# Designs tried in a protein design run: peptides against a protein of PDB entry 2AKA. Part 11

Target 1, 299 residues: chain A of PDB entry 2AKA
Amino acid sequence: MEDLIPLVNRLQDAFSAIGQNADLDLPQIAVVGGQSAGKSSVLENFVGRDFLPRGSGIVTRRPLVLQLVNSTTEYAEFLHCKGKKFTDFEEVRLEIEAETDRVTGTNKGISPVPINLRVYSPHVLNLTLVDLPGMTKVPVGDQPPDIEFQIRDMLMQFVTKENCLILAVSPANSDLANSDALKIAKEVDPQGQRTIGVITKLDLMDEGTDARDVLENKLLPLRRGYIGVVNRSQKDIDGKKDITAALAAERKFFLSHPSYRHLADRMGTPYLQKVLNQQLTNHIRDTLPGLRNKLQSQL

## One batch from the design tools (peptide; aimed at target 1 L7 L11 R292 N293)

Design b1_p11_4_s4 (made by RFdiffusion4, then SolubleMPNN; from b1_p11_4, 9 letters changed)
Fold by OpenDDE base, seed 2:
Structure b1_p11_4_s4 (fold): chain B 299 residues (1-299), chain A 11 residues (1-11)
Amino acid sequence: as target 1 above (299 residues)
Amino acid sequence: SELEEILKSLD
């Protein structure tokens, strides 16, 4: 039997090719979070490359279907330009920006039409994520004043689907009770059955505070739990700090922190990748029989 | 079609 995640990737590509992008309830993980919550850093840490657009305000303006595929080679491919292999991940970033601007124009608007990006790498587990625009209340540039609601409407197209898991990314140095990610997750998943919590910026919390209760799933319980991560600082990103070094620093952070050392083996980016791979695989297995029946009835 | 081929792989 073919690996389940690559199989769903083929379905995603096929549906995109025929114009059925967001309408099908495919088993998938949607990534949600406020602006600057650390979503891009988490995704880049999975790949081990800088390849996502950066900047202030709304960076992701189209859904990005990020398909990570374990391979002996390292390169990226876009569905919209088949046959072109990208080995320079800076060019990947530029292509995302160009393709986004092509559809949305120069006003920094948003579009619900996904960009499909596949990354082959020996350093990744098979994993597909749908990166969604960051939630915001503040329009930037020429964005319409109702951009907040446009973003929310776009997110709802994904997260309301029963087969959609939600990767809710929240920064620890902000009030977690008011997390945009956890709020939207609670709205569409009130029983916490489809939501995986990611807590970023644990290294930026005020002295004397910690997120232990959250990470132990005691404060805002999710069936699928929480995983803490430590990303590179903005200074480190600007200085092009190596991601491998950052991952080592992350491990050291958890091991050395009095509040987190007992959780260290169930924290960090590598563990998050493993958990997401397993959860997505299991989720596909659970949903595939129903999906097959539905698709067969439509042929 | 490609979709039909994928569906066969679901079995």
Scores: peptide ipSAE 0.107, ipTM 0.805, DockQ to the pose 0.712
OpenDDE base, seeds 1, 3, 4, 5: peptide ipSAE 0.104, 0.097, 0.103, 0.102; ipTM 0.805, 0.802, 0.805, 0.805

Design b1_p11_5 (made by RFdiffusion4; failed a check: a repeat of another design)
Pose (drawn by RFdiffusion4):
Structure b1_p11_5 (pose): chain A 299 residues (1-299), chain P 11 residues (1-11)
Amino acid sequence: as target 1 above (299 residues)
Amino acid sequence: AVEAAISELPS
């Protein structure tokens, strides 16, 4: 049903101003990743436009509920900017930065208050993700020292919930067994039943190595599987993001890599969008029947 | 707003 994700989108809007309640549990996807995993590039490739804040370290300082709606037209709206349509995605980036600073005292700390961004685009499938602060150790920023723990605690508030699917994002050019995202997913989902793995930067692996065993779901098995992507950034004449060319370059990469050609149809951003749309829809279908009665008791 | 959103759910 094309209606399930939109229904939950209205619930997320309604609960955007309701503070943390450990018992409230909407069916949704939380994006979890180490700061080096490239999780922003995954989201920007869904949208086809650069729109997320840039900076060293943390990009998401408040949970971003990103609601992507397939549309013939292309624009964005924030729940906190009633009626305004954003057509220039640079302004979308600037609003994310401004609304975040409006809330965060220190210009580098974090807050649990979500920003609710809806994007209508021909480049997207109907899909909703909640992007969360990336994980890191060295609080190299400017307050606070326990920032690693504040981030982990915020992530745990989301992912300890049973209806929260986990999109665990890890770079291929690292020790995947030591992935911050996969580790935290294991702490709350030991059976790997509600974690979807994403492997980024496959084109940056060392010469003569590959991530075939993980992509084939053999080395670090997850019920919902892994999906690999690459960010082969292409810019148009104006120096702006060209998503059609970037997706073609990604497709060329998988078709030409001897380790991945046999999986190409199950790799890449378009396929990832398809998988997330499908899994999120089925998950909502599964959880909706008991949802109204359960919510009444939990509020 | 919460009540309105929840009223759209099956009982």

Design b1_p11_5_s1 (made by RFdiffusion4, then SolubleMPNN; from b1_p11_5, 5 letters changed)
Fold by OpenDDE base, seed 3:
Structure b1_p11_5_s1 (fold): chain B 299 residues (1-299), chain A 11 residues (1-11)
Amino acid sequence: as target 1 above (299 residues)
Amino acid sequence: SVEEALSLLPE
């Protein structure tokens, strides 16, 4: 049997080429989170490279279909730039920025048109994620006053689909009851069947507090549970701290923390990547027969 | 096309 994730990648590419991504309920994982929730850092930690745009306010302004492919080689390719192999991940970042600006202009506007990026790496598992713009309440730059609702509407185009899994990224150093990610997930998945919780910034919680109850799935239960991660600080990112070193520090954090030690083997970025690979593979297996039937009915 | 999409899917 062919790898199911690469199969869906080919479907995504084909549908993106014709602009029909919104009309097909493809099995996928949409990544949602508030601004500064640590979403970009999670994705970069999977690749082990800095390649996503950074800045104040809204960084992701178009959906990014990030296709990770395990390979002996390391390079990236864009669907909009066929035949060009990127080996410098700074150039990948610049291309994302340039392609975003080409469509949205310089006003920091958003567009629902995806960017399709494939990354080949020996350090990744096969995994496809749709990175969505961060939810915000505050317009920045020349953004329209209704930018919050524009972002929400864009997210809803993805997360309302029945075959869409939701990776809800929430920071631990904020009230989880107020998590934008969990709120939108609860709205479209009230029974918590399609949502995977990611808790970031566990290392930034106030002294004497912990997220144990959340991580044990006792506070806001999700069928697919929660996975805690520790990302690089903004200072570490700006200082170009090595992601490998950060992953080691993450492991150490969970192992040494009294509240999380017992969960350590089910926490951290490597475990998250493994879980997402498995969840996506299983989800594709379950949904493809229905998709085939739907397509056949359209002949 | 729908036909092309179907060709990618396993039977």
Scores: peptide ipSAE 0.198, ipTM 0.865, DockQ to the pose 0.518
OpenDDE base, seeds 1, 2, 4, 5: peptide ipSAE 0.197, 0.197, 0.196, 0.195; ipTM 0.863, 0.864, 0.866, 0.864

Design b1_p11_5_s2 (made by RFdiffusion4, then SolubleMPNN; from b1_p11_5, 5 letters changed)
Fold by OpenDDE base, seed 2:
Structure b1_p11_5_s2 (fold): chain B 299 residues (1-299), chain A 11 residues (1-11)
Amino acid sequence: as target 1 above (299 residues)
Amino acid sequence: SIEEALSLLPS
């Protein structure tokens, strides 16, 4: 079979149209992490564009089904806005914000209703990710005091599914033992079979410390391993630092770091994208027969 | 529908 990821994209779109997103165990990758863990930056680095909402507190407030499609052209499309092609990624960001606010209101509440965004680009591999709200303990704005639990409940709707892979994003400059991403992953995937670890902010670790043991899969072993990345700083984002330049800097970081140079070919955003594409493709191949059988049994 | 989903899936 060819183009398995696009096939699943069509299934996702079809199920979204009928409101059955949570009921089908489609092969997918859910992105989980604490607020400010670097999730949005990782996703934007895949696209090579700034297009996700930014700010303090909860940025992602609805699940974002991000469908990356390799193409000779560069543009974005929303499922809720059929026929409109976005070539300005600032407009993409604004549409995400507007569509989020349309459903959640102005109180910064959350909704389990996904936004479906497809990005065509020559700079991406075929890859679908479900970006989920960042885990937080502190309500912002008019959010209810139990927002932490609402977010967790939303995440559980995705990560408890057997066919859901988990991209657990953890910052290296925080105690990994207390990583929200790894905690939730361990809860629903105790054997570490469905979890891919991403370690961000490696460049922000204290001098004399490193995440080598984690990245070598020796500290908290995951079957699918860990990949370290270096995202742009907030200053770089605000300064509109070119993502291509940032990717070059990321490569240089790993190559020049005494603790990571031996891992450099298995680190960084481009490698992460390749691994995710491969793992998702293989996962789809393995799960589709079972999905077909399940659907047939419901006729 | 289930039928539509099945139509998208390879046999």
Scores: peptide ipSAE 0.211, ipTM 0.866, DockQ to the pose 0.526
OpenDDE base, seeds 1, 3, 4, 5: peptide ipSAE 0.209, 0.208, 0.209, 0.208; ipTM 0.867, 0.868, 0.869, 0.867

Design b1_p11_5_s3 (made by RFdiffusion4, then SolubleMPNN; from b1_p11_5, 6 letters changed)
Fold by OpenDDE base, seed 2:
Structure b1_p11_5_s3 (fold): chain B 299 residues (1-299), chain A 11 residues (1-11)
Amino acid sequence: as target 1 above (299 residues)
Amino acid sequence: SIQEALSLLPS
């Protein structure tokens, strides 16, 4: 079978149209992490564009089904806005914000209703990710005091599914033992079979410390391993630092770092994208027969 | 529908 990821994209779109997103265990990758863990930056680095909402507190407030499609052209499309092609990624960001606010209101509440965004680009591999709200303990704005639990409940709707892979994003400059991403992953995937670890902010670790043991899969072993990345700083984002330049800097970081140079070929955003594409493709191949059987049994 | 989903899936 060819183009398994696009096939699942069509299934996702079809199920979204009928409101059954939560009921089907489609092979997918859910992205989880604490607020400010670097999730949005990882996703933007895949696209090579700034297009996700930014700010303090909860940025992602609805699940974002991000469908990356390799193409000779570069543009974005929303499922809720059929026929409109976005070539300005600032407009993509604005549409995400507007569509989020349309459903959640202005109180920065959350909604489990996904936004479906497809990005065509020559710079991406075929890859679908579900970006989920960042885990937080502190309500912002007019959010209810139990927002932490609302977010957790939303995440659980995705990560408890057997066919859901988990991209657990953790910052290296925080105690990894207390990583929100790894905690929730361990809760629903105790054997570490469905979890892919991403370690961000490696460049922000204290001098004399490193995440080598984690990246070598020796500290908190996951079957699917860990991949370290270096995202642009907020200053770089605000300064509109070119993502291509940032990717080059990321490569240089790993190659020049005494603790990571031996891992450099298995680190960084481009490698992460390749691994996710491969793992998702293989996962789809393995799960589709079972999904078909399940659907047939419901007729 | 389930039938539509099945139509998208390879046999």
Scores: peptide ipSAE 0.230, ipTM 0.875, DockQ to the pose 0.525
OpenDDE base, seeds 1, 3, 4, 5: peptide ipSAE 0.227, 0.227, 0.223, 0.229; ipTM 0.876, 0.876, 0.876, 0.876

Design b1_p11_5_s4 (made by RFdiffusion4, then SolubleMPNN; from b1_p11_5, 6 letters changed)
Fold by OpenDDE base, seed 2:
Structure b1_p11_5_s4 (fold): chain B 299 residues (1-299), chain A 11 residues (1-11)
Amino acid sequence: as target 1 above (299 residues)
Amino acid sequence: SIEEALSLLPE
């Protein structure tokens, strides 16, 4: 039932156009993680294009509703500039930056007003994600001293909703017990019912260490489990290494690693995309009856 | 509108 995701996309667009009723709990996946956790890389790997803002500090400063739509053509559209088709994904990046700056100004502030981006591609599964600002503890540049709390408050507006699934992105080369993503997920989803764990940077772990126990869902169990991924290095990103080649390298990594070989078929970005499509579809199916009832009660 | 949204949702 892949058509359920496009249905929710139409609902999202409609509600955005009329001014979002803050009380509407649409089925969605919110992406959370610390700065540099690898969120943007995961999303770009889904699309197979470099199109997200890059830089130091807080890169995502507005929620990005990323609607991936399987199509025979490849282009992007923004809700705020309907009718303009972007085929150059560098222009997509620039538009995100410009639209962000238009609302937040030049002070590197944040805004809870989402940017709605739809990407049509033959290389994607139908999938909608809400990319949220990366959690930080230290303000950079002209950011307000309370930026950490502003980000947290913004995230909470999404992740506290009952129909919001949480894609918690944590780097393996950091202490997972102290993962910002897993902490916030645990706060709002203490039973681990709505959280999907993504473990990035598995290739950057110290020699002799691995995340096998986490990936096997034995350390911090989530009902929806964990999926490991290997993203391009920052050097590879800067050098514009081909994402297709990176995905092949990811597959090779899992297959060749003694600790992960047995999990390889349930790891990697393509598998993650498939799982997210399925989980979102099922989640929409489960939540739509309740949503309908809620809307009917508002007539 | 709410009516439009409802029209999109399955029964």
Scores: peptide ipSAE 0.211, ipTM 0.867, DockQ to the pose 0.561
OpenDDE base, seeds 1, 3, 4, 5: peptide ipSAE 0.208, 0.210, 0.203, 0.207; ipTM 0.867, 0.869, 0.869, 0.867

Design b1_p11_6 (made by RFdiffusion4)
Pose (drawn by RFdiffusion4):
Structure b1_p11_6 (pose): chain A 299 residues (1-299), chain P 11 residues (1-11)
Amino acid sequence: as target 1 above (299 residues)
Amino acid sequence: AAVEEAMAELQ
């Protein structure tokens, strides 16, 4: 049903101002990744426009509830900016930065208050993700020293919930067994039943190595599987993001790589969007029947 | 109010 994701979108809007309550548990996807995993690039490739804050280290300092709605037209709206339509995605980036600074005292710390961004675009399938601060060790920023723990604690508030599907994002040019995202997913989902794996930067692996065993779901098995993507950034004449060319380059990569050609149809951003739309819809279908009665008791 | 309205769409 094309209606399930929109229904949960209204619930997320309604609960955006309701503080943390460990018992409230909406069906949704939380995006978890180490700071080096390239999780922003995955989201920007869904949208086809650069729109997320840039900077060293942390990009998301408040949970971003990103609601992507397939549309013939292309614009964005924030729940906190009633009625305003954003058509220039640079302004979308600037609003994320401004609304975040409005809340965070230190210009580098984090807050649990979400920003609710809805994007209408021909480049997206109906899909909703909650992007969360990336994980890191060295608090190289400017306050606070326990920042690693504050981020981990915020992630745990989301992903310890049973109805929270986990989109664990890991770069291929690293030791995947040591992935911060996969490790935290294992701590709360030991059976790997509600974690969806994303492997980025496949084109950056060392010469003569590949990630076939992980992509085939053999090395680090997850029931919902892994999907690989690459960010082969192409710019148009004006120096801006060209998503059609970037997606074609990604498609060329998978078709031409001897280790991945037989999986190409199950890799890449378009396929990832399809998979997330499908899994999120089925998950909502599964959890909605008990939802109204359960919510009453938990509020 | 917004929670009540959103929940009224369920079931």

Design b1_p11_6_s1 (made by RFdiffusion4, then SolubleMPNN; from b1_p11_6, 5 letters changed; failed a check: a repeat of another design)
Amino acid sequence: SAVEEALSLLD

Design b1_p11_6_s2 (made by RFdiffusion4, then SolubleMPNN; from b1_p11_6, 6 letters changed)
Fold by OpenDDE base, seed 5:
Structure b1_p11_6_s2 (fold): chain B 299 residues (1-299), chain A 11 residues (1-11)
Amino acid sequence: as target 1 above (299 residues)
Amino acid sequence: SSVEEALSLLD
């Protein structure tokens, strides 16, 4: 397929440089979900590295434009520090934290100003995602009492855009009908045309329960469907379990589970990457002519 | 202009 994702990456970088982020309706995928829904783990599984801030409560406090680029080499670059190549992904994590704190301070506040991170890797497909702060209801630390609404307002700046696809991340071990991700998606995409559902924590569901109906797109239908994934547990993360090994375990989980075996080829992180790459590419192809026309009208 | 730069990327 055409390398349309890298083209949009260049557009994103250009608009970021002039401070016009979020104002332009670029074709993109916004990642939404409640706190601890597993968003960060999904993104790290794509890269195959630990590189996102961790902790209880809110971790993402600025939009993170994550640009994955298939390459023969592995390194990361930030738009705010061009020319510096990061090969240690712990340093990537630290830079995200430092750059976040530079803008928001240490009060756990949020900012709508994106961080642009590009990751080159032989282990990724071309894919661009905008990781957004996790939805929360309870302020932590010295956060303002209206932090919930600040986060929602920030999310709405992205997900209300017509060219924005929504990756709605929901944990299976919670009431999916009341998922924060699916609620906000339904609010801005009532017909389910722009939303891709991701169901995490399938391995943590109560015995005798499963998410088969959701994954088969029978409970809360989305045009673009649902994909189940199994992330590393917190114990696995703390124990430095390799992501490659975790992906193998994920495959085994779906193949061995009586409720999911028949879906196994359409589940898991690798399949999710492929689907997102394809859907984003097609979405870009469909939207670029309109974007060009809009830009031309602004000359 | 920024718009011209963006359009140049789409050529």
Scores: peptide ipSAE 0.291, ipTM 0.891, DockQ to the pose 0.517
OpenDDE base, seeds 1, 2, 3, 4: peptide ipSAE 0.289, 0.285, 0.290, 0.289; ipTM 0.889, 0.888, 0.888, 0.890

Design b1_p11_7 (made by RFdiffusion4)
Pose (drawn by RFdiffusion4):
Structure b1_p11_7 (pose): chain A 299 residues (1-299), chain P 11 residues (1-11)
Amino acid sequence: as target 1 above (299 residues)
Amino acid sequence: AAVEAAMDELR
């Protein structure tokens, strides 16, 4: 049903101003990743436009409820900017930065108050993700020193909930067994039943190595599987993001890599979008029947 | 109010 994701989108809008309540549990996907995992690039490749804040370290300082709606036209709207249509995605980036600073005292700390961004685009499938602050150790920023713990605690508030699917993003050019995202997913989902793995930067692996065993779901098995992507950034004449060329380069990469050719049809951003749309829709279908009665008791 | 309205659509 093309209607399930939009229905939950209205619930997320309604609960955007409702503070943390450990019992409230909407069916949704939380994006979890270490700061080096490239999770921003995954989202920007879904949208086909750069729109997320840039900076060293943390990019998301408030949870970003990103609601992608397939559309013939291309624009964005924030719940906190009633009626305004954003057509220039640089302005979208600037609004994320401004609304975040409006709330965060220190210009580097975090807040649990979400920003609700909806993007209508021909480049996207109907899909909703909640992007969360990336994990890191060295609080190299400017306040606070326990920032690692504040981030982990905020992530746990989302992912300890049973209806929260986990999109765990890890770079291929690292020790995947030591992935911050996969580890935290294991702490709350030991059976790996509600974690979807994403492996980024496959084109940056050392010469003569590959991530075939993980992509084939053999080395670190997850019921919902792994999907690999690469960010082969292409710029147009104006120096701006060209998503059609970037997706073609990604497709060429998987078709030409001897370790991945046989999986190419199950790798890449278009496929990832398809998988997330399908899994999120089925998950909502599964949880919606008991949802209204359960919500009444939990509010 | 917004929560109540959103929840009414679940039926």

Design b1_p11_7_s1 (made by RFdiffusion4, then SolubleMPNN; from b1_p11_7, 6 letters changed)
Fold by OpenDDE base, seed 4:
Structure b1_p11_7_s1 (fold): chain B 299 residues (1-299), chain A 11 residues (1-11)
Amino acid sequence: as target 1 above (299 residues)
Amino acid sequence: SEVEAALSLLD
């Protein structure tokens, strides 16, 4: 069977429409990480557009099912407003914010109800990710004092599922042993079978320090390994640095860095996209028979 | 049914 990712996308859309997201363990990749870990930047780098909400505190407040579809055309479409094609990605960002506020209110609360966004682009591989709220310990605005636990509970609804792969995003400029992403992944995937590690902010590490051992899968081994990426700096984002230029800079970073040069062909955002496409495709292939059987048993 | 609809996508 070909085009397995689009097939699962149709299943996701169907289940979202009927509100039964909880009843089926669909093969998917959930993106987890602490606030400011670089999750949004990774996703935007895949699309090559700025389209995700940004700010301080909890930026993602609803799960975002991001369905990337390789196409000759470039546009976005939301499941909640099907038929409307967005070609301006600023409008995409605004729609995410508006739809989030519509459900959560203005108190910056969270909701487990996903936003389903499909992006057609010639610059993407077929890939579906579920972006989840960033883990935090600090409430902002009118958030309840237990917001940390609410976020964790929401994440657990996804990452505890057997068919859920976990994209654990950790910043290299923080103690990786204390990574929120790796901690939650280890909790639900103790053998590291479902977890893919992404290491961001490699360019922001202290002088004389590197993440070579992590990237070589020697420090905290994951079956699916680690991929390092270099996102745009906040200065670059504020300066509206082009993502294409940033990807070129990322490639240069890995090629020129003494600690990472030998890994350069297995690092960076383009390689991450390829790996995720392949891993998701293979994962769907492996899980579909079981899913079919489960559905058949419910007739 | 919802299940039938889902299965039809897998055909």
Scores: peptide ipSAE 0.282, ipTM 0.891, DockQ to the pose 0.484
OpenDDE base, seeds 1, 2, 3, 5: peptide ipSAE 0.273, 0.278, 0.275, 0.278; ipTM 0.889, 0.887, 0.887, 0.891

Design b1_p11_7_s2 (made by RFdiffusion4, then SolubleMPNN; from b1_p11_7, 6 letters changed)
Fold by OpenDDE base, seed 5:
Structure b1_p11_7_s2 (fold): chain B 299 residues (1-299), chain A 11 residues (1-11)
Amino acid sequence: as target 1 above (299 residues)
Amino acid sequence: SAVEEALSLLD
């Protein structure tokens, strides 16, 4: 298909350079979910590398504009340090942490100023996501007591925009009806037109339970549907289990599970990537004429 | 201007 995603990447970079942040209604996908919902793991599975900060509580503390670009080479680059190519993704992780701390300090506060990260890889489809801080209820460390509301306000700056698609990440081993991701999505997208549901931790559900009704779009229907994924366990991450092996295990999980076997071809991380690429491309095509008109009116 | 630059990208 047309290379519309790279075009939007250039727009994002141009506006970021002039300090235009969340106020711009660019066609994009915002990733939302509670803490430990599996957002970071989904993003890392797309790249096939460990590169996001780890830890308990709030991991993402600034919006991360993650621009995936299919390329023959593999490297990352940040908008804030142009010309530097990162081939070691551990260094990418460290740079995210350093750049976050530079703005927020060491108090685990948050900032609405995005970090722009572009990853070139032969293993990715063109895809741009905005990773947002995980929703939380309890301040940790020296975080301000109103951190929950600060995060919520930050998320709302993105998800209220008409051209923003919402990737709502919910863990299956928790009450999905009360998921933070689906709640905020329902608040700003009550008709479920802009929301794509991702269900993680399907492998951690209690025996005798499943998320079939959700995945079949029968419980909380979304126009764009739900996609189930299986991420690496924390043990697997700590043990440095290869993401490629994890993707194979994910495929096996869906194929072997009685409740999900019939859905297996429409589940898993690779399918999610394809769907997001297609939906984002189409969404950009549909919204660019309107964006052009808005920009022209500002001349 | 930034707006002009953005528009040029959309051409």
Scores: peptide ipSAE 0.321, ipTM 0.902, DockQ to the pose 0.538
OpenDDE base, seeds 1, 2, 3, 4: peptide ipSAE 0.315, 0.313, 0.315, 0.315; ipTM 0.899, 0.898, 0.899, 0.901

